# Ledger of designs, part 19: peptides against a protein of PDB entry 3V4O

Target 1, 234 residues: chain A of PDB entry 3V4O
Amino acid sequence: DQPLAKDKVALLIGNMNYREHPKLKAPLVDVYELTNLLRQLDFKVVSLLDLTEYEMRNAVDEFLLLLDKGVYGLLYYAGHGYENFGNSFMVPVDAPNPYRSENCLCVQNILKLMQEKETGLNVFLLDMCRKRNDYDDTIPILDALKVTANIVFGYATCQGAEAFEIQHSGLANGIFMKFLKDRLLEDKKITVLLDEVAEDMGKCHLTKGKQALEIRSSLSEKRALTDPIQGTEY

## One batch from the design tools (peptide; made by RFdiffusion4, then SolubleMPNN)

Design b1_p10_1_s2 (from b1_p10_1, 4 letters changed)
Fold by OpenDDE base, seed 5:
Structure b1_p10_1_s2 (fold): chain B 234 residues (1-234), chain A 10 residues (1-10)
Amino acid sequence: as target 1 above (234 residues)
Amino acid sequence: SLSLQSFSPE
């Protein structure tokens, strides 16, 4: 049976112009290109750049309001970030230096809220570093996740490692998006698609030994970003 | 040639 999505909704956030941290370049073009690709896949896409903590939290809240039973939800983030004790933190542009968890958005908390919406698929594409933040020793106590078997994480880099962008005089992709964009429209199970992206990244001489895609999934169904929206193909 | 810039805040 062909899996169907009740709807498909994506929130894309690209943070570049940080106030107290090094500025980035790739998120601009990465968000733009991903927006165009996801729209071709009939996603309803909200794309935002350079969000403060307040704006990021509001964007996530609005995103969650669009989720419901059977809806495919995709969250993409490109910017500064860190990972402490298995928890991923997205850094707003107005975060202080140094930043702490209270200044950032915890991805796992967002996942918990998405599970409460009984979504059909939860995809996180995190183009950020995953190094530990030594200035933050907080151990977050998170609510237990449900066993929904519909979760896919695509980490641009492996645990404890850094994600990179191509340093270019003009606009250029981050390493993750450079390879993801070539396969995103393929009609394949999302984990299979990401696995192929991982192999492509591994073959690149610039990336080998420096950045590797990590796929973390609990997906019991053959769900793809190309899955049709219920009621549109009848 | 191409070079890489880290997303690290450092």
Scores: peptide ipSAE 0.195, ipTM 0.801, DockQ to the pose 0.880
Fold by OpenDDE base, seed 3:
Structure b1_p10_1_s2 (fold): chain B 234 residues (1-234), chain A 10 residues (1-10)
Amino acid sequence: as target 1 above (234 residues)
Amino acid sequence: SLSLQSFSPE
């Protein structure tokens, strides 16, 4: 009764060199390390850095083309972002200041498109802030989502809160990736794995009371990133 | 000396 993936595909985006917003450092290392880990899990990984709005939309489109019935899809984003009315927005490097939803990519819209592909698992790992963008009062009207019970959101921080990266003389991870990378290869249901990451993060004195992982899921099956690909020996 | 930088543009 081992769950099987038809295929496993991941899109990793790290935005750090923003044109009109503060530059970040962690996305470079975070994307690199996550890429290596996911490839060990037999994911087909596309990793991209510093994408403009046009490039981000194209990357998502290409990612969606690789999805099909039973495919595991994972989207990781590290960079600036915000959350308005429960909708998560990823900010491209060429976004204006201030930015609005029309300048950004809505994660929930991507989820809808992934559902249309009848994927086996949809995982979103969002390493970005979730504060309200006061400069954007747009209330998006989204189409109703299907009840697929195969969705997992790993938010690097709580609703309305900020995500952080470690600053020192060298390159370092964001707080989320610092702990995620230590457990990502474990053969556990993805929600259980993330819960353990949340506990590890909670013990970090640097982010005590500042950043906490939030897991939001509708996952009715015991699916793990370690699940074998259909047709392969394991 | 470790410090934290927010992913917030603010």
Scores: peptide ipSAE 0.210, ipTM 0.808, DockQ to the pose 0.863
Fold by OpenDDE base, seed 4:
Structure b1_p10_1_s2 (fold): chain B 234 residues (1-234), chain A 10 residues (1-10)
Amino acid sequence: as target 1 above (234 residues)
Amino acid sequence: SLSLQSFSPE
């Protein structure tokens, strides 16, 4: 009955030092903390910071090469971003000002490619703003996704809203990661886990009325990040 | 807090 992962692979990207846009702080520590946690969950983790468009595309390509049937794939992104017409765009550090979709990486395109790999689970944790980019009027026509029922989106914020980082003592943390890290190791269905994170975040005075976790999922099985890898003994 | 905002016309 216990779901098994063929393997578990994660790509973590944190973009902070933008050339033409405001610099960020939280992605550094957030990627680091998430890396450590996911490795405790036996994920093979590739963590990268401050990627250009070329580097981001290459990283995604390499990530996809590690995916195969039954593999758990997790993509985490922290940085600038936007959402147009339900499509999430991750902004590379060398993106122009203003940036357009052709300068960015579309998460839904990555999802499509992950589906082609017949992954066991596709998790996207997007710590970015979801405001519309008015300077990009492109209406993307994406291929229809397959019905795989193994998709989980954890948006750090709601549609049209901003994601925030905490500017207190030490290195800044994103609000999302602040609460996610406390529960990530729990042996729970990933959607349940994220729901609890959402509740924790909702109690944060700093983000009330500003930021709320949104979970978008189609997950028909009780898949958890703690699921064992096939062929291993636990 | 600081926004992880996308492009801003400001």
Scores: peptide ipSAE 0.101, ipTM 0.769, DockQ to the pose 0.258
Fold by OpenDDE base, seed 1:
Structure b1_p10_1_s2 (fold): chain B 234 residues (1-234), chain A 10 residues (1-10)
Amino acid sequence: as target 1 above (234 residues)
Amino acid sequence: SLSLQSFSPE
């Protein structure tokens, strides 16, 4: 009855030192904090910072190799990004200005590949802007996703909106991570957990009307990040 | 002091 994970694997990417775009501050701290939390949840965590396009693609490939039937896969990204036609694009640090889809990594493509691994849970936490990139008119033709009912998207902001980092007393973190970290260890269905994070974020007066968490999911099972790993792990 | 910075390059 208790949902079990065959394994739990997370890839965390934080891009902040962009070559041709404004530098960010929050990804460093956000990746670090999330890494520590996910490790407490017995995730195998690979955390990387300031990845070029080549490095990002390699990291995703390696991440996919760790996925298999029943494995929980979590991808976290903090950095510049955009969304065109419902497709999210993560921007590598060496992306040109302006960047195009061929310079970036499409999250939905990664999801498709994760589905092929027959994962038990696919979680995407995207701390990036979701504004349309007017310099990219490419309409990607993606393969239809399978109906796996195990997908959860946590967008730091709404479609067409921006995500922000907040700096106070020398410390900077993303608004999303600021609230996510307080609840991530709770033993709750991941969508319920994110919903609570959304409510917490909604109380932040600095971002009211500017940033709101969007949850997009088709999770038919009560799966949580706290779910135990099958075997003798516990 | 508090400051907000967009993750958007634009």
Scores: peptide ipSAE 0.199, ipTM 0.806, DockQ to the pose 0.772

Design b1_p10_1_s3 (from b1_p10_1, 5 letters changed)
Fold by OpenDDE base, seed 5:
Structure b1_p10_1_s3 (fold): chain B 234 residues (1-234), chain A 10 residues (1-10)
Amino acid sequence: as target 1 above (234 residues)
Amino acid sequence: SLSLQSFSPD
């Protein structure tokens, strides 16, 4: 049987113009191109740029309100970030220098809240660095996750590693989006799709040995971003 | 040629 989505909702966040940290360029183009692709897949897409901590938290809250049983939820983030003790933190544009976990949004906390919505699929595409933040030794105590077997993480880079954008005077994709955009519309299980993106990235001479996609998933069903929305397939 | 810029705040 063809898997069906109750609905498909995506929140895309691109942070570039940081107040206390180096400015980025790629998130602008990456969010734009991903928006267009996801809309072709009939996602309801909210795309936001340069969010403060307050705005990011509000955006996530509004995103969660659109999730319900069987809904496909996709969160994309491009910007500064870090990973401490297996927890991913997205950095708002108004984060201090140095930032701590209390200044940032924890992705795993968002996942926990998505699980409570009984979503059909939870996809996280995180185009950020995953280096340890030595200025923050806090170990978050997170609520235990449920076993929902509908979770997919696409990390733009490996644990402890950095993600990159192409450096030039103009605007170009980050490395992750450069390869993701070529395959995103394919009718394949999302983990298979990302695996192919990983291979494409691995063949690039620019990033070989420097940036590699990590896929972390617990997905027991053949779910694809191309899955039709219930009630619209006929 | 193409070069890379890290998303790291460092």
Scores: peptide ipSAE 0.224, ipTM 0.812, DockQ to the pose 0.894
Fold by OpenDDE base, seed 1:
Structure b1_p10_1_s3 (fold): chain B 234 residues (1-234), chain A 10 residues (1-10)
Amino acid sequence: as target 1 above (234 residues)
Amino acid sequence: SLSLQSFSPD
């Protein structure tokens, strides 16, 4: 049977103009392109650039308010980040150097809050590095996640590795988005779609041995970003 | 010309 979404909501964050860290270029284009694609998929999209810690936390709070039972939630982040003990941290543009977990937003905490909303699908697309932050020795004690079988992580790179942007002819985009955008509109289970993106990315010789897409999921239903919203014809 | 830039803050 065709899965249906009660609604589809996406929060896209692209941080590039960091105050105390190297500036990035790709998030601008990547957020823009993804916004357009998700809107074609009938997502309600909030796209924001260069958020401070305060603004990021507010954006996440507002995003969560739009989630409810059966709603598809998608969080995309492009910017600096790190991963400690399996927890992903998104770095705001006003983060100090070095930054610590208290300066950043933990993705797994957001996931927990999304689960509390009884969402139909939780998708995280994280275009950031996943290297350990040696300056942060905090061991987060997170509440155990529920078994909701509706979680999909698309990591732009492998654990402990870096994500990259590619620049050509004055244009820059993340390697992840470069390949994701070509398949995002396909009517396929989201994990299958991402797997195909991973294969496409694997053919990029510039990033071989440097960056590879990692998919982490517990998705028991054939849910796709193309799934229609309840009450709509397709 | 193609170039890669890491998203790493380092």
Scores: peptide ipSAE 0.217, ipTM 0.813, DockQ to the pose 0.791
Fold by OpenDDE base, seed 3:
Structure b1_p10_1_s3 (fold): chain B 234 residues (1-234), chain A 10 residues (1-10)
Amino acid sequence: as target 1 above (234 residues)
Amino acid sequence: SLSLQSFSPD
């Protein structure tokens, strides 16, 4: 049977104008283009740029309020980030130098909260670096996750590696978005779609050997971003 | 090119 979404909600965050860290360029265009694509897929999209820690936490809280049983939730982040002990941290624009985990938002904590909402699908698209932050030795004790089999992580880069934006004429986007946008509207299981994006990224001579997509998923159903919303929800 | 890099020495 065709999977149905109770609703489809996306939060897109692009952080560029950091106060204490290098400024970025790609998140502006990437958030814009992804917003337009997700709206074509009947997502309710909230797109925000250059969020402070306080604003990011509020945005996530509001996003969580829109999630409920059977709702598809998608979180996209483009900006500075790091990964310590398998935990992904999104860096707000007002983060200090150096930043620590208490200054950032932990994606896995957000996932835990999304699971409590009994969502139909949880998608994380993280366009950030995944290098270890040696200035943060905190080992967070995270609550155990439930087995929901509805989780998809699309990491723009490999573990311990960097994500890039290319400012050449042919690549106005970040590398991840450059390839993602060409396939996002396809009616395919989200993990299959991302796998094809990974192949496209690997075949391009400009990005080969520079950046590779990592997919981490536990998705037992054929869920797609194109799945229709149940009833007359839209 | 510019990386979406974290502030890390590594």
Scores: peptide ipSAE 0.115, ipTM 0.771, DockQ to the pose 0.232; fails the geometry check
Fold by OpenDDE base, seed 2:
Structure b1_p10_1_s3 (fold): chain B 234 residues (1-234), chain A 10 residues (1-10)
Amino acid sequence: as target 1 above (234 residues)
Amino acid sequence: SLSLQSFSPD
């Protein structure tokens, strides 16, 4: 049986021109390339660059308004970030130095809100560092997640590790996107697709010992990004 | 030339 999506919605955020932190280059190209690919998959895509905290929160709110029962939701983020106690924090471009959790957006909080919408699939692609932020000793208390079995995390790097971009002749791509873009259009369960991306990344001599993809999932159905939208031809 | 740059804010 072919799984169907009620709709497919993606929010892509690329932060690179930070005010108080080192500037990045890859998010520009990565967001653009991912946008084109997801649109080929009939996603409704909102792509935004260099968002302040206020703008990021508004973007997430608007994204959530597009979610409903059976809708596929995908959140992609490329930029600075950190991970404390298993919680991922996306850093806005106007974040102070040092930044703290109250300055950032917690991905797991977004997931909680997505679950309330009874989405058909929740995909998070996080192209950010996952190092501990020593300047933030806050222990976040998150509400317990529901058992929805429709969650997929693609971390560009391992826990406690860094994510990288490659620069060549003024152009830059994230390591994660370099390999993801080659497989994103494949009609495969999203976790299988990401697993193959992980293998491709592992074969690259440039990333061995530096960056490895981590997949965390609770997905009980064979859901793919290629799944057709209900009421459309497939 | 190809180089790697970390997303680390440090």
Scores: peptide ipSAE 0.228, ipTM 0.819, DockQ to the pose 0.786

Design b1_p10_1_s4 (from b1_p10_1, 7 letters changed)
Fold by OpenDDE base, seed 5:
Structure b1_p10_1_s4 (fold): chain B 234 residues (1-234), chain A 10 residues (1-10)
Amino acid sequence: as target 1 above (234 residues)
Amino acid sequence: MEKLQSFSPK
């Protein structure tokens, strides 16, 4: 009847102060705001900023240790990134210029590892560009994914496109978080929630023709971020 | 109007 989470765990990574690439601003605000929202949803949240490759890999490893059968896992990333052949790569702050897949973390590999944990829900929110990296000609050989029907990708932008932040002298959100934060607490199936965010973003005159939310999901059950944790009273 | 900054390094 009512779907239950054994636990709810989120890893939020915001990379801004790159050593060999342009610095960003939005991830700072976006991570903080998302942290507060997810904690209101009773997520156990680990929020980290400006991670090196080594630190990012360690953070993912620690995140995976908290996952188990029935656990809801959410990974949020804001920073530089690219997409080659359908694979998403998160760029650490110490990545060289140009960077290659060996310098980055592949999201699809993380998904595979999450599936091995038999999680109840796997949510990826990727606030990064999805343009092809011409300096990386590697074709990764990935293991086949299981059919778990519990996967949701929220891409801040569509395939081959860029993600943006608003240029201000002060602090401001990225475009994705600007709209996501207004709906995140709604008690709705996560794909429905993201669809509404997509519509809100579509009304933004700044990003028309430049950035559009893409939802990629295989979710056969009505799962929401508001789902209660097993054994708790709400 | 507000301006946008791409997350792309290029």
Scores: peptide ipSAE 0.274, ipTM 0.828, DockQ to the pose 0.870
Fold by OpenDDE base, seed 3:
Structure b1_p10_1_s4 (fold): chain B 234 residues (1-234), chain A 10 residues (1-10)
Amino acid sequence: as target 1 above (234 residues)
Amino acid sequence: MEKLQSFSPK
């Protein structure tokens, strides 16, 4: 009955030092802490900071090469971003001002490619804003996704809303990671885990009415980040 | 009180 992963692979991207946009601080700590946690869960983790468009696309390509049938794939992104027509766009550090979709990486396109790999689980943790980019009026026509029932999106904020980091002296987490890190190691279905994170985050006085976690999933099995890898002696 | 920084410019 225990679900098994063929392997576990995670790509973590934290963009902070933007050339043409406000610099961020939280992604540094967030990526570091998430890396350590996922490694405790036996994920093979690639963590990268301050990626250009070229570097981001290469990182995603390399990530996809590690995916195969039954593999758990997790993509975490912290940085600037936007959402147009239900599509999430991650903004590279060298993106122009203003940026458009051709300057950014579309998460839904990555999902499509992950589906082609017949992964066992696809988790997206997107710590970015989801506001409409008025400077980009491109309407993407994407191929229909397959029905894989193994997809989980953890959006740091609601549709049309912003995600935040705490500003103070020293290093601090983004709001999303502040609460995610406290529960990530729990042996629970990933959607249940994220739901609990959402409740914890909802108690944060700093972001009440400003930021709320959204979970979007199509997960027909009790898949958890703690699921053992096939062939192990767990 | 602590302040917040948005992950997207306005």
Scores: peptide ipSAE 0.269, ipTM 0.825, DockQ to the pose 0.824
Fold by OpenDDE base, seed 4:
Structure b1_p10_1_s4 (fold): chain B 234 residues (1-234), chain A 10 residues (1-10)
Amino acid sequence: as target 1 above (234 residues)
Amino acid sequence: MEKLQSFSPK
């Protein structure tokens, strides 16, 4: 009764060197560490840093081309972002100041496209702020999502809140990745894994009352990142 | 030394 993935594909994006916004540090290390971990889990990983809007859209398009029925798709993003009306927007490094939705990539739109691929699992790990962008008054009208029961969102922070990085000796890690990396290889249902990460994060004195992991899932099967790929032997 | 930095553009 072991769940199987047809394949496992991950797109990791870390945006740090923004042109018109404060620069970040954590995405560099976080993408690197997550890349290594996911490759140990036999994910095919594409890791990219400092993407413009054009590059981000192309990366997502290429990522979607790798998805198919039963494929596990994981999208990780670390960078600036915002959330308006429940929609998450990833901010490219060349986004203007202020930016609007047309300058950014909507995660929920990506999810819709992933659903069309009939993926086996859709995981979004969003290490970004979720504060409202008051400069964007666009009310998005999105197409209804399918009921696929294979969606997991790991928000580094809760609604309306900020995500943080911890800087130490010139290096920085996102608080989310700091704890995620310790558990990512565990053979557990992804929602259970993230729940444990949430508890670990809750013990961090620096972010108490400031950042908390939010898990939003519709996952009806016990799917884990460790699930074997169909047709492979281990 | 630990320092928090927000991912917020603010």
Scores: peptide ipSAE 0.272, ipTM 0.829, DockQ to the pose 0.807
Fold by OpenDDE base, seed 1:
Structure b1_p10_1_s4 (fold): chain B 234 residues (1-234), chain A 10 residues (1-10)
Amino acid sequence: as target 1 above (234 residues)
Amino acid sequence: MEKLQSFSPK
């Protein structure tokens, strides 16, 4: 039986113009490309660039309001970030230098809130570094996650590693999106799709030994981004 | 040769 989504909602955030940190370029193109692709997949997409902490928190809140039982939720983030003790933190553009956890948004907290909505699928695509932030010694106390078996993380890089964009005279994708965009429309289980992206990325000579896609999943059903929305014909 | 820019602030 074909899995069905009650609805499909995506929040895409690309942070580039940081006030106190190095500027980035790829998120602009990456968010644009992903927006177009997800809309072709009938996702309701909210795409935002250069969000402050306040704006990011509001965006996440609004995103959560669109989630409900059986809804596919996808969160994409491109920008600065870090990972402490297995928790991923997205860095707003107005974050201080150095930033701390209270200045950032914890992805795992968002996941917890998504689980409370009884979503059908939770996909996180995180195009950010995963290095430890030595200036943040906070050990987050997170609520235990429910066993929903519908979670997929696509990390642009490995734990403790960095994610990169190609410095080009013109606009170009980050490494992750460069390969993701070529496969995103394929009708495949999302983990299978990401696995193929990982293989494609592995052939990139620029990031070999520096960046590799990591997939973390508890997805127990064959769910794809191409899954039709309930009540619609495809 | 193309150079990489890290998404790390440091």
Scores: peptide ipSAE 0.265, ipTM 0.825, DockQ to the pose 0.890

